# Peptides against a protein of PDB entry 3WG5, part 287

Target 1, 218 residues: chain A of PDB entry 3WG5
Amino acid sequence: LAKNIVYVAQIKGQITSYTYDQFDRYITIAEQDNAEAIIIELDTPGGRADAMMNIVQRIQQSKIPVIIYVYPPGASAASAGTYIALGSHLIAMAPGTSIGACRPILGYSQNGSIIEAPPKITNYFIAYIKSLAQESGRNATIAEEFITKDLSLTPEEALKYGVIEVVARDINELLKKSNGMKTKIPVNGRYVTLNFTNVEVRYLAPSFKDKLISYITD
Target 2, 218 residues: chain A of PDB entry 3WG5 as posed
Amino acid sequence: LAKNIVYVAQIKGQITSYTYDQFDRYITIAEQDNAEAIIIELDTPGGRADAMMNIVQRIQQSKIPVIIYVYPPGASAASAGTYIALGSHLIAMAPGTSIGACRPILGYSQNGSIIEAPPAITNYFIAYIKSLAQESGRNATIAEEFITKDLSLTPEEALKYGVIEVVARDINELLKKSNGMKTKIPVNGRYVTLNFTNVEVRYLAPSFKDKLISYITD

## One batch from the design tools (peptide; made by RFdiffusion4, then SolubleMPNN)

Design b2_p28_2_s3 (from b2_p28_2, 13 letters changed)
Fold by OpenDDE base, seed 1:
Structure b2_p28_2_s3 (fold): chain B 218 residues (1-218), chain C 218 residues (1-218), chain A 28 residues (1-28)
Amino acid sequence: as target 1 above (218 residues)
Amino acid sequence: as target 1 above (218 residues)
Amino acid sequence: SEYEKEDEKFKKELEEFLKKEEEEEKLK
């Protein structure tokens, strides 16, 4: 029986144009090997909206299922990370992680106060994040509240409210729990049933650039 | 009246060997201009212990006062950042920031569980962090609890417990509140009284390298 | 240590990367 290959890669730190390159590289490798799926272990405080939207697009264009796994314990999928997760085929979280805190900010003033985004930008991202939730059959009300209330959720809350699909402590538990689940968005126009029986897990090492970025962001 | 020059620089992201180079560069620039002080706006989740210790040493060797300012709101001086702060001449925090969470970890297991540091390493850092607190006249009990309880504090709590010296919303408030304070550790063997009257604030731009690192970590 | 060597290698590659990016930014 041909072993189902599942790739695992780590993306950590700020969401930037370089993070897009990481996603693209990792997904491309997994696509080329016709993997059953790729799991991205995500730990991010947020980042750039442009890079985030490009990453979401890259995930949606993936020829294979992309699973976002907020991991390890203590990690978060904050701000841009929440959008990325909501744009993915399946979301998992480890116990002790968080998701949310998506209020758009333009930056920080000289006095360290948050410069709030103007209503037009906030409303744009409300519409966008709700669209991601709706397209994936996830809780669009909570998705909106990630912005309007800067809400953050535990894995248990996120699961309860239908923001995520899996709570898992490790890759093995993730594979076990997600086995037989359908992707929340289509892969090549079809909702795929994940088959994680007889799995070979392959870890993708960060490129030197990824290591550098991770080392700088870690 | 010769304007007191105060430099402000940002250090954001992981504490690495490259962060040491940033500290060294920023402090050196401020030293060369005989600045009254340098303020480092710090936002870090932690990083490498070796780099942290080198940074602390570089701060202690500074010819001018080094003020660590946990800034902007939402920032943290977590783990290695706490040590750096405790090793500095003055600590300030903006409202909505945090300090602490210093439990040493070796990393994450394959299952995402935290690999705890062995007692010998934990005890080493307990002794080290307590020494930094004691040398600076700050709360050594809380410093220990940053490790033993993985404690995190608000600015108000940190001030109340004598971990930090200033709560300030911006650089102007920081300068105003810290004016006339003595450094918590000596500068060139002497405790310096900060004179922030008639101040010229100079911002040090991150090097391209710093920008890249920051962009990757932001 | 192997770690120091990796860090040095990383630093060198980063410096080269940064130099390349700086050169690309100067060309714009």
Scores: peptide ipSAE 0.033, ipTM 0.298, DockQ to the pose 0.168; fails the geometry check
Fold by OpenDDE base, seed 5:
Structure b2_p28_2_s3 (fold): chain B 218 residues (1-218), chain C 218 residues (1-218), chain A 28 residues (1-28)
Amino acid sequence: as target 1 above (218 residues)
Amino acid sequence: as target 1 above (218 residues)
Amino acid sequence: SEYEKEDEKFKKELEEFLKKEEEEEKLK
């Protein structure tokens, strides 16, 4: 029987191969305990495209629902964070957070100017982000504009436009609002109705390695 | 008057934004001292494309020659390391090292399979790596094959094919062999003839931050 | 091994450093 347990873990900083390891560890722990879901409190300015795609794939292969929660107030799911969110089973945002700003950047020039991605790369990521939105039943037009216009949205806008599912101030409000929602992507081939009735919330502490990674990626 | 000083620093591990900071710090120190050159002992399996491109740009903007030295024996300039080398003023390799393996990877699937880059991305990096080779007067055909065939070369092969300039066992042999060579790309708009006659070798120690970064990226 | 000891020492120094940084971030 599924334990009435919801795990909560935090991922902060740049998306890297180490961030993949964090996602994998957290999701694996929650899977092993047959948790009802895991909530990832996400705060990221973005990161590596390869790591991002691997994280999306790991989320999609999860045996339990993975909820991306842009938290706390002041946090963002920027760039790679947007893709990760769009690849997840449910997206929530706290008031005062943001999502979007997905224009591919090849880097920064010495003068601080952004080196723009070539059109071919931009078009690849447009197709990819639109696919994530379409597969999750989210707004693919806005997903495209996260790239083409480098669009950033408030939680209220993201909800209004059908990019995200929940605006919540804290974990308790998130559980309350998401109770009875269907996952936006399948879990093991099935859309799951979330059951957060009488759940125990368990926080996963970052490992020393996770802390180290976060410190270096900040 | 340029001090007859050559700086040597080590960069090991994955290429990230922090690796850019290391390159910038090391090159800046050497620039400030009007060093004859800086030698970067490089050992990397690769890393981020954005960080790689920024590092290449930082090298190209250097006020002094930047020599990439694949060192020690057993080290590699793989993937991003190859681009960095091709973007530098001179490439050297120690015996028992390798260069190449530049096929773009979007990541690893959960089953450990490589997620291949789409053709559009591959073609972008082909054009980019060829441009680096052409600008430096190195073998652009082999540079392309680093991607298309995921080619890896020994020092002897890389020298033979005109990818690198020097095979050297240590810093002393490197200085001896590269003395009188012209930089393969300009320094401040001019090709520089390296003068390593009666030079003082100064080693730059990694900062605590550099050590931390290396530990996390390893 | 000496390598393991250095690695353990480094981990301790890192833990102390991270703790200090976390404390400084809480003070900002």
Scores: peptide ipSAE 0.022, ipTM 0.435, DockQ to the pose 0.176; fails the geometry check
Fold by OpenDDE base, seed 4:
Structure b2_p28_2_s3 (fold): chain B 218 residues (1-218), chain C 218 residues (1-218), chain A 28 residues (1-28)
Amino acid sequence: as target 1 above (218 residues)
Amino acid sequence: as target 1 above (218 residues)
Amino acid sequence: SEYEKEDEKFKKELEEFLKKEEEEEKLK
């Protein structure tokens, strides 16, 4: 029986237009090989809203399941990372990671104080994040509170509240626990049952461009 | 009579968090030397709204006049560039440049189609751009139309409608024409009369980091 | 893959760019 391929790639740092390019490249490679899924190990403090929305759209248009895995321990899917996770086919978190803190900010003043987004923008992102949660069958109330309360959750809390699907310590445990789960959003118009019983794990490295961008953004 | 210094720097490409760092660095250098002004030669197709707002704030907090100069011929202050210009102490444009095209977009779909911003976001940026125009004594009606009609103007049109203050072919003409003009916004709480009668022009080069970022973003 | 070719091209361009910048910094 031909081994199905599961790709694993890492996306770390701020969400930017370059992060979109990384997602696009990684997902495209996995699509071309008809992979069973791609797992994106995500660690982000947040980033740009436009890039975030594009990434969400790219994930939702994926021909294969995209699993967002908040990894390693100490990593976060903060702000934009939460949206990306909620837009994905499956969310997993490693112990010692976090998700949330989605209060939109316009920026920082010279004194380093946060410039809050106006209510109109905040309300837009509340509607957007709730839509992502609803479409994926995840907790829309908590999704709203990621913004309104700037709530951050542990993996255990996120699982308990129905924000995420899996808590896993590593890729092997993730594959084991997610095997037989259905995607939370459709893949090419249908919900897919993940099959990780006989898989080859292939790690995708960042491109040279990705490395350079990461070096500059970090 | 000690020659006053006018700094000139170039900012080209997409408006990002790195562009903020460039503005901050350039303005800080000019502030430290108590320059008469800094001229930023701006050429941008737009960029990130948060970075744009931070740049506007940084300009408005400048201890010296910041002149945005849309230069060279063929350059644009498009989208985010228009906001930056409207947030500055003086706007100049070279012949053959453009300003405007500020319709906010959320991004591009996979098919390359523009995802329009929801009315709530559009209205926020309308209010914001109008505020910038009003505070600087520039045409708030046209500022709104930069968004609502995605209007782009030539230098001559922009001058005619009271969006910009100077049309100049080069730095020398800009200095000549803007000499004796008052800043359109306060500098340290007061409107400053520009004095370019006996100035030394100093060009600031991008840092290595700036060059690298530009290379990656272009 | 087309992506690998683009990466190789970018890598080469960057190496050339970095080399040029290092040479310019040494001349200062």
Scores: peptide ipSAE 0.028, ipTM 0.362, DockQ to the pose 0.835
Fold by OpenDDE base, seed 3:
Structure b2_p28_2_s3 (fold): chain B 218 residues (1-218), chain C 218 residues (1-218), chain A 28 residues (1-28)
Amino acid sequence: as target 1 above (218 residues)
Amino acid sequence: as target 1 above (218 residues)
Amino acid sequence: SEYEKEDEKFKKELEEFLKKEEEEEKLK
């Protein structure tokens, strides 16, 4: 029987409009090949809210399951990365990674101090992050605390609290543990049961543009 | 007498964190050389709100006057660009340019439809854009309408309504017309009278990083 | 403008860099 394809791609660095283009490209490739899923290895300190929301929307509109995998060890899905994860079909984390720290900031002052978002914006993002958690059947209270307490979680905590679905050391363990799981949000209007019993893993390299973006965002 | 230096730099494309770096670099260079002013030739369709706010703050913290010049003809200070302009020490526009269209959007749907910002966010940006207008002695009502009506103005309209200070075809005309004008916001706590009677114009080229950003944002 | 010339030069340099990187990836 023809092997199901699982794509794996890396997205690293700040969440920007260019990061959206990366997500769009990667997901589109995986959709075109009718992959069982795409796994995005995510390592981000955060980034732009607009790009984040667009990425979430692109994921939610994917014709295939998009798995956000906070990887490798030492990586984070911080700030905008948390929203992206919470908007995805499945969240996995490697041991030694983190998720959270979603307090919205307007920017940095000249002295490097954080400009806090006004309450109106903070409340919007609270509502938004909670909606992502609720729609995905994840812990909305913790999602709120990612903002209100600027909370960061370990993979074990995130799993325990029902923020994420899988802790895995590598792609093989991720595939093994997520096999038979239902997506936390619909794919084309239906919850999909992941089938990783007979899969070929294909890595997608960043485009030149993606590499350039990474170089600029590092 | 040693000529006063006026720096001129271009910022084109989407407003991003990289655009902040460009602004910071350009202004820092001009500050280091104790320039009379820096003129930023701005052409932007908009971009990220966080980057925009940081750029505004960086401008407001400048040790020298920062003049936003919507240039060349056909250019715009759209969306985030309008805020940046309104946060600056002087706004100039070339004939055939535009300013405005500040309706905040959360993003684009898969079908390309605009995701409108919720009222809470819209109201925040209304308050913010009005504050920039008020602090700079510019038309706060029009500033609000840049959002509420998604208004765009010609240079002539913007000048007439007290949104901008100068309409100029080129740098020389800008220098001529702005000579003796007071900055619309303080520089180091004081309103500065621009002195362009004996100036040397120096152009700052984009860094390789700036160029890369432009290439990616374009 | 001087800026446009610099931008075009950079685009070319970037394209060349990208091409080189793509070629190196094909060789791996």
Scores: peptide ipSAE 0.020, ipTM 0.381, DockQ to the pose 0.145; fails the geometry check

Design b2_p28_3_s1 (from b2_p28_3, 14 letters changed)
Fold by OpenDDE base, seed 3:
Structure b2_p28_3_s1 (fold): chain B 218 residues (1-218), chain C 218 residues (1-218), chain A 28 residues (1-28)
Amino acid sequence: as target 1 above (218 residues)
Amino acid sequence: as target 1 above (218 residues)
Amino acid sequence: MAKSLGVEIEATGDEKLVAENAAKNLAL
């Protein structure tokens, strides 16, 4: 019997190899318990492309639906966070959050200015982000514009343009609105119709290691 | 009610943009009919990397399980065919078939000798094939060796090493052995437990265009 | 608005890109 359990975990800060470890740990726990889904409360300004790509792969390999929820208000799924969201089974955003600004960069100069990526790299990530959008049945034109125009969207705009699926103020509203929705990408071989009727919500806490690294990177 | 229908289609020859069109057409028909699965009888010596990657994406986007069946005896899933198989929901092989030999090449010289790919390209495809194997819970070490050693395996070896899921002599044995198996990658959002109890098998014929192009490329 | 960090690309990203571009002419 499917455990009527939904896990909720938080991923906050820069996308790094450590963020991958968090995703892997959280999803693994939820998989082991045969949860109906895991909701990742995401708040990120972006981060490393390699870590992002690994996280997208880990999400797509998940045995259960991974819902990215840009939360709380004031949070963002910026840059790498947008890619991760577009690679997920469902995207939700809280009011007052943002998504987009996906232009690849080589880093920051000593004066804090952005070092632009060469056109070949930009074109790669355009193709990549469009692929993620197309695979998930989301707006690939807007996904491209997240790079070409460094576009950022509100939840309402993102919903309107078909970038995301849900605007929700909290977990309860998210569960209510997403109940009966199909996942946008496959989870373990079928489009899942989410069933959030009479679910137990379980929160996953950061590990000790997670807490320590968040402290070091803040 | 899920139509207890399984489609069977053949893909034979070099992997090209036209092979992508065949995959797309066959999978689309099976999706429209809400089939339990489509079985692709695959026999390929390899082909273009771009077409291969597009085919892998198309399979992973499928709304129904795509089973790659290396068939008939004497057939191969060589090179690009191995990548396609590793990107699919289930791999089956008939006795007397082969899989592997995945080393990327730039082409053939005028004397018919292989022009080797530079290390950067080889390393990319090592990472790619390992990713496909990992995503599908298949043997990533052997997947790497398909490139680094240009390894080719028999069905029995491939099964033993966890590269494939089924050895079957024909479609009926494949259906029998795979009944109750879970797909190795997601199909539309859940790992599908295949149900081949009381299924109708429908064969998809090559289109007129498919027949014409096969004639031109033979 | 939090300053986007962008998508930071390691040197390996260039290799992937070259490989994908080469994949148009690459046989497997």
Scores: peptide ipSAE 0.042, ipTM 0.290, DockQ to the pose 0.178; fails the geometry check
Fold by OpenDDE base, seed 1:
Structure b2_p28_3_s1 (fold): chain B 218 residues (1-218), chain C 218 residues (1-218), chain A 28 residues (1-28)
Amino acid sequence: as target 1 above (218 residues)
Amino acid sequence: as target 1 above (218 residues)
Amino acid sequence: MAKSLGVEIEATGDEKLVAENAAKNLAL
C-alpha cells in the first residue's frame, strides 16, 4: 500500500502578497502529489488584510487538507495569522505560542502610535472573523473578542475555548493527535478524515525568492 | 426513545428584511426544541442583497441543521434564493423547480430594463457565491456561472453538477433520502449526520405579520 | 509576545467595503 504523503512547509514573517505566493506554491505542490495533507508551520505578527483574505481563499480552495501549525515555541499567529488559521482545515499550536490580537488598524504613525480603523472597517472584520469561525465550527464569540478586546490566547486556552483542535510539541505529535480527526472545513466539498497511518513526511524548502523576501521584510 | 423532531416551515416571495425575521423566528423555534433539523420550503424570485447576506449568516449560526427545500413544483430559488441555499446545511429540490440566475443588479429602470451593477460589485458577488459553494463543498464553478452566465439549473442538473444534495418530490421522500447524510456545513462547529429515523414532523405556521408582508410583496 | 501589526487595511479593503455598502442597495 503506497505511503500517505504529508508535506511540511514554513511561512514566517509579515503577511504580504509574497506570502500569498508562498502559500499558493506550497499547496499546489502538495495537491499535485495528491498528499494526505500539508502542514504549514506559521509564525507571523500579522500583515496586510488583502493578502490575508487571498490566503484564506486559497486555503479554502485547496484540493487537500491544509493544517496551520503555530510553530516553533515562541511563534505567534497574531492578527492576520489568526484569520489564516481560522480559515484552515485544522489548527495546531505548539506550547509557548499565541493566537489572536486581530483588531484592524490603518497603520502606524511616525511616533509608532496605532492609527485606528474607522468603525465600519472594524465591524466588517468582526463579521468576517465570525464567519471564518462559524464555517470551521470554531468559537465565534472568542473570534469576535480577538478584535473587540484585542484578545490573545495560549494554546491551552485556545483549545479549551474551541478555537483550535490540537496542541502538539512537534510534527510527530501533531500527526499522532490529528490522525482520525475530520477537517473543520470541507476539501473539494467533503469533510476529510485525516489518515496519518504509515505516512511519509516531506519537507518543502522555501524558494530563493521566498528567502530573499523574508530577509527584506524581517 | 424520544422521537426526533423535524420542523417544516415555508418562506415565499421576495427576500427582504422581513424574510430575515421569518428565518430567524423559524430557526429559533427549532433550536429551542433541540430539533434534529428544520426544513425551509423556499420559493423566491430573489430580493435584497443585504437581507440575503444576513439570512445566510443566520443559517450558518444555527444550532441545528437548516435544510433548504425548493418546493413545491414550479417554485424557484432564484437569485438571492440560490445564495441562501448554498449557505445552508443541505439543499433539496422538487422536480419542476429551478435554481440560479444570480447576477447582481442595481434595480429596474422605469421601462423595466435592468440597471447593471458595476463590475466591482459583480466581482464581489462572484467571490461571495464561490465562497459559499466552497465552504459547503458544492460546485464553485457552477456557482460562478450563476452570475457570469446568469445560469439556471433543473434539479437533475443541479444534483449532477454537485450544486445540491437531494431531489425529492415531498417531505417524506426528502427525509428518507437525506437520512444518514452529513451536513455540508458545520452545526455548532461539527458536521452532523442527519438522523431521520423515528421522526415526528412539525409544521410551523407563518405569523400574522408574515402573512401580511407576503401579501404586500406579492 | 511580538507586537501584533494588526490587520493592515489597504485601499483594496476600502473597495470591498464600498462594494459591501453598495450591496445594501443591490438586488439579487
Scores: peptide ipSAE 0.036, ipTM 0.281, DockQ to the pose 0.171; fails the geometry check
Fold by OpenDDE base, seed 2:
Structure b2_p28_3_s1 (fold): chain B 218 residues (1-218), chain C 218 residues (1-218), chain A 28 residues (1-28)
Amino acid sequence: as target 1 above (218 residues)
Amino acid sequence: as target 1 above (218 residues)
Amino acid sequence: MAKSLGVEIEATGDEKLVAENAAKNLAL
């Protein structure tokens, strides 16, 4: 019997190899408990492309629905965070959050200026982000514009354009609004209808390692 | 009303940019007619990786189910053909066909020996073929072994291992066996249950361009 | 609004891209 459990975990900060470890740990715990879903409260300015791609792959391999929730108000799923969201089973945003600004860069120069990615690399990520949007039945045109125009959207705009599925103020509103929705990508080869009827919400705390890295990166 | 039409088209020979044009044309025709599905009778020894990836993408973007049918007996979906099949909505094979042998190569030396791909490239294609298998709910372990062991399977083995969905001697048997099956990947964001009840089978002939290129590549 | 860091393409991302670019010259 699937336990009527929904896990909630937070991922905050830059997308790195450590962020992958967090996603993997959180999803694995929720999978082991046969949770109805896991909600990841995401707040990221972006990060590493390699880590992002690994995270997307890990989400797509999940045995349970992974909901990316851009939370709290003032948070963002910027750059790498947008890719991760577009690779997920459902996207939600809180009011006052943002999504987009996905242009790939090689890094920052000594003066803090952006080192632009070569056109070939930019085009690769355009194709990649469009594929994520298409596979999830989301707006691939807007996904491309997240790169080509460095576009950032509000939750209301993202919902209107079909980039995300839910605008919710909190976890309770998210569960209520997403109840009965189908996942935007398959879970174990099937589109799952989310069942949040009489669910227990369980919060996952960051591990000791997670806390330590957050402290070092601050 | 979806027309109870199934298109059948043949793609034979090396996977090239021209093969992409054939796939695109055939699928587009079937989409325009709101066909229940298109069956592509595929016989290929392999070909270009770039063309293969474009074909996979085109299949995944199809508005209708695309069934890859390794046909006739004696045919193969070798190398690039396996990737294409794994990227499709349903795979069928005729008895006496083969699938697999997916190791990437840089080409052939002057003496006809294979120039091996660098490990980084091989690992990329391992990840890629595994992703196709996972997304389609097919055996990702065997998909990896198509590269790492240069494995080729019979239809019976491929069915047994969960690489393919149907073994069929002809189009009529294929339609009969696949009737009521779900697509292994989504169509327009939904897994489609194939309905081959009272269908009209329409054969698509190669274009004049298709015939000319086949003649030049022979 | 936190300044977007962009998608940083480190060496591993470059390797995948090199592999994809190389795929244009690869036979399968």
Scores: peptide ipSAE 0.052, ipTM 0.289, DockQ to the pose 0.176; fails the geometry check
Fold by OpenDDE base, seed 5:
Formats: C-alpha cells, structure tokens, sequence
Structure b2_p28_3_s1 (fold): chain B 218 residues (1-218), chain C 218 residues (1-218), chain A 28 residues (1-28)
C-alpha cells in the first residue's frame, strides 16, 4: 500500500526573492512525489512585499496542500510571514510563536526609524491580507488589525479568533490534529481532506543555495 | 466672514475612464475654491475596475473632504460604486438606496450570462475592498461579504453595520447630520472635522463632455 | 517577540499595482 508522504521543510529569515525560490523548490519536490501535503516550518520577521506576493501565488498554484507551520517555539510568522500563512491551505502554530504585525513600511531610516508607507500602499496591503483571510475562510477583521493596529497574536489567540487552524507542539501533533481537516483553500480547484494516517514524514534539507541565502539574510 | 462652501455634483451611470474625469474635474474645482467639502451624489450600477481604482486614488489625493452620497431614492452605489464610497472621506445614503454587490466579473457573455472572474482576481478585489473599509474604519467583514455573498444593503443596514456614516433624505439633512463628524480617512494627512455651519451649497453642473459621456453610458 | 520588519515595499510596488490594475478588463 503506497505510503502517504508528507514533506517537511524549513524556511527561516527574511522573505526575499530567494525565499520564493525555496518555496518553489520545496513545493515542486513534494508535487513531483505526489505527497499528501508539504509542511513548511516558517520563522520569519518579514521581508519584501513582492516576494511575499509571489510566494502566496506559488502556494495557491500548488498541486498539493501547503501547510504553514510557525515553528519552533520562539519563531514568528511576522509581517510578510502572516500573508504567506493566510495564503496557505492550512496554518499551524507551535506554542510560544507569534503571528501578525503586518503593517507595510517603505523601510528604515538611517536612524532605524520606520519610514511609513503612503496610505494608498497601506490600504492595498490591508485589502490584500483581508483577501487572503476571506479566501481561506479565516478571520478577515483580525487580518486587517494585523496592519491597522499592528496586532500580533499568540497561537491560542490566533486559533480562538479563527486566524489559524491548529496549535501543535511538534510535527506529530500537527499531523494528528490536522488529520481529516479540509484545506482552507482549494488544491487543483478542490478542497482536499487531509489524510495523515500511516504517513511517512520526509524532511527536505535546504539546498546549498538556500543555506547561503539564509546566512546572508540573517 | 468667508462662507464655508460645500460643492455638490452628480455622477450617474457606469463607472468608466470618463467617470474618472468627472471626479477629477469636480474635486479639482472644489479644491481650487478651498471648499469645506464636496458631496458627490452617486448613482451607479458599477463599471470598470481600473476606472474605479483610479477614482478611489483621486479621492484619496483630494485636498478637501469628498463625501459620497448615494442619491436620490432608488439610486445605488453598486459594485464599483461601493468601492468608491468606501474609499471616500464620508459615506451617506438616502432612504431607498442600496450599496454592495461588489463581486468582480470578467464581463458578460453574448447570452448575457456573467463570466466569472478567476478566484485570484476575486480574491484581489476582496482584499482591495476590505482595505478600503479598514482604512476608513468601516466594517471590513461586510465589505468582504459584498463580494463573497454578493451582499447588498439598505442605508439602515449599512449604517447599522458601520459601512456608512449617515442616512439622509437630502443635502440639508446630510449637512446637518455630518456636521462635526471627522473624515473617515485623512485629508492632506490629517483627519478633518467637517464644519457645515453657515455653509453655502454650490451645485456643479455636468460639463458638456460629462453630459455626452453620461448619454453614451446610459 | 522578534521585531517585525514589516512588509517592505520597494517603489516598484505602486507600479505593479497600477500594472495589475490596468491589465484586468474587470467589471465591478
């Protein structure tokens, strides 16, 4: 009986064009092997908006369910990471992680102060994040407040408010809790019921390129 | 004592590039005269998304408060009109008007059936409309449902749900009820408290071009 | 809690928005 495979890969650091390459590579491998799902262990403080939008699009184009898992404890899906999570088929968080703080900025001044984005741009991203929440049947009001209030939530709060689907301490608990859940967005035009019975977990190591980029962005 | 001037202009019919020209002209006139505000009496079934977004941007760039007033009774701020309203400094509706039905479409088939927008596009506009709602401190969940449920609201419902700020039967009641309200978005980077005490109401007639375009789009 | 970097927007973000808007013959 062909074992259902679940891939697990890590994405850490700033969201950049290189992070897109990581997502694309990881998802492509899992697609090629007809995996039941891929879990992306995400720990990011944020990053580039363009890269984030491309990543969201790549997730939505996935032939398999992509689960964003904010992991390990102490990790965050901050800013761009929240958008990515909201664009995914399922969100999980480990205890002691955070999600939110999604206010767009133009960057940092030389003195380290935030350069505020023009209202028009802020408004676009409020719209965008709320879209992702709606498409996925997640809390669009909270998604908004991730920007307007720069809100950050604990896993327990995020679950309570319907931002995420699972709080799990580890991959095994994630698989157990998400087993039988429907994807929050379609996979190949259909909502998929996750089947994590008798699964083989395969870890994808970062490529040499992935490691180099992570090192540069840390 | 220099009278505070409030301009009133009408925009009726489909939202097009020509409707943008109308908004631009009307707002520019009111800006040049340092009006306290301009009220745009809006009656639209919807229109082009590109024109709508440009209109929203033009409103947000206004040097004076732009009040969208869904008027007269029987009028609607449907589809693109809802986005425009949500992008404005204040929304009012007359009794017997409607707002909502914001689902994006690719157009109509030869048989008159709606060609559905791809999910990605629908999601973009869900995001966009929710952005406008958030920026303006209006109900973002309802803004979403204007698309996802193709929801349309009465003025009373829209007020109740915090989509709009005023229900008014006419311009005089609108001025009375909105007097002392803060704009829902900034004007020149600041929220303005509307001052409609001792105001002169000036009506802007459609230009010859505006009339011609309205005639073509009706 | 790790300091959020925010969503960094390069000046090209406005242009992409305009371009994405221009390309869509969408009725609303």
Amino acid sequence: as target 1 above (218 residues)
Amino acid sequence: as target 1 above (218 residues)
Amino acid sequence: MAKSLGVEIEATGDEKLVAENAAKNLAL
Scores: peptide ipSAE 0.043, ipTM 0.268, DockQ to the pose 0.195; fails the geometry check

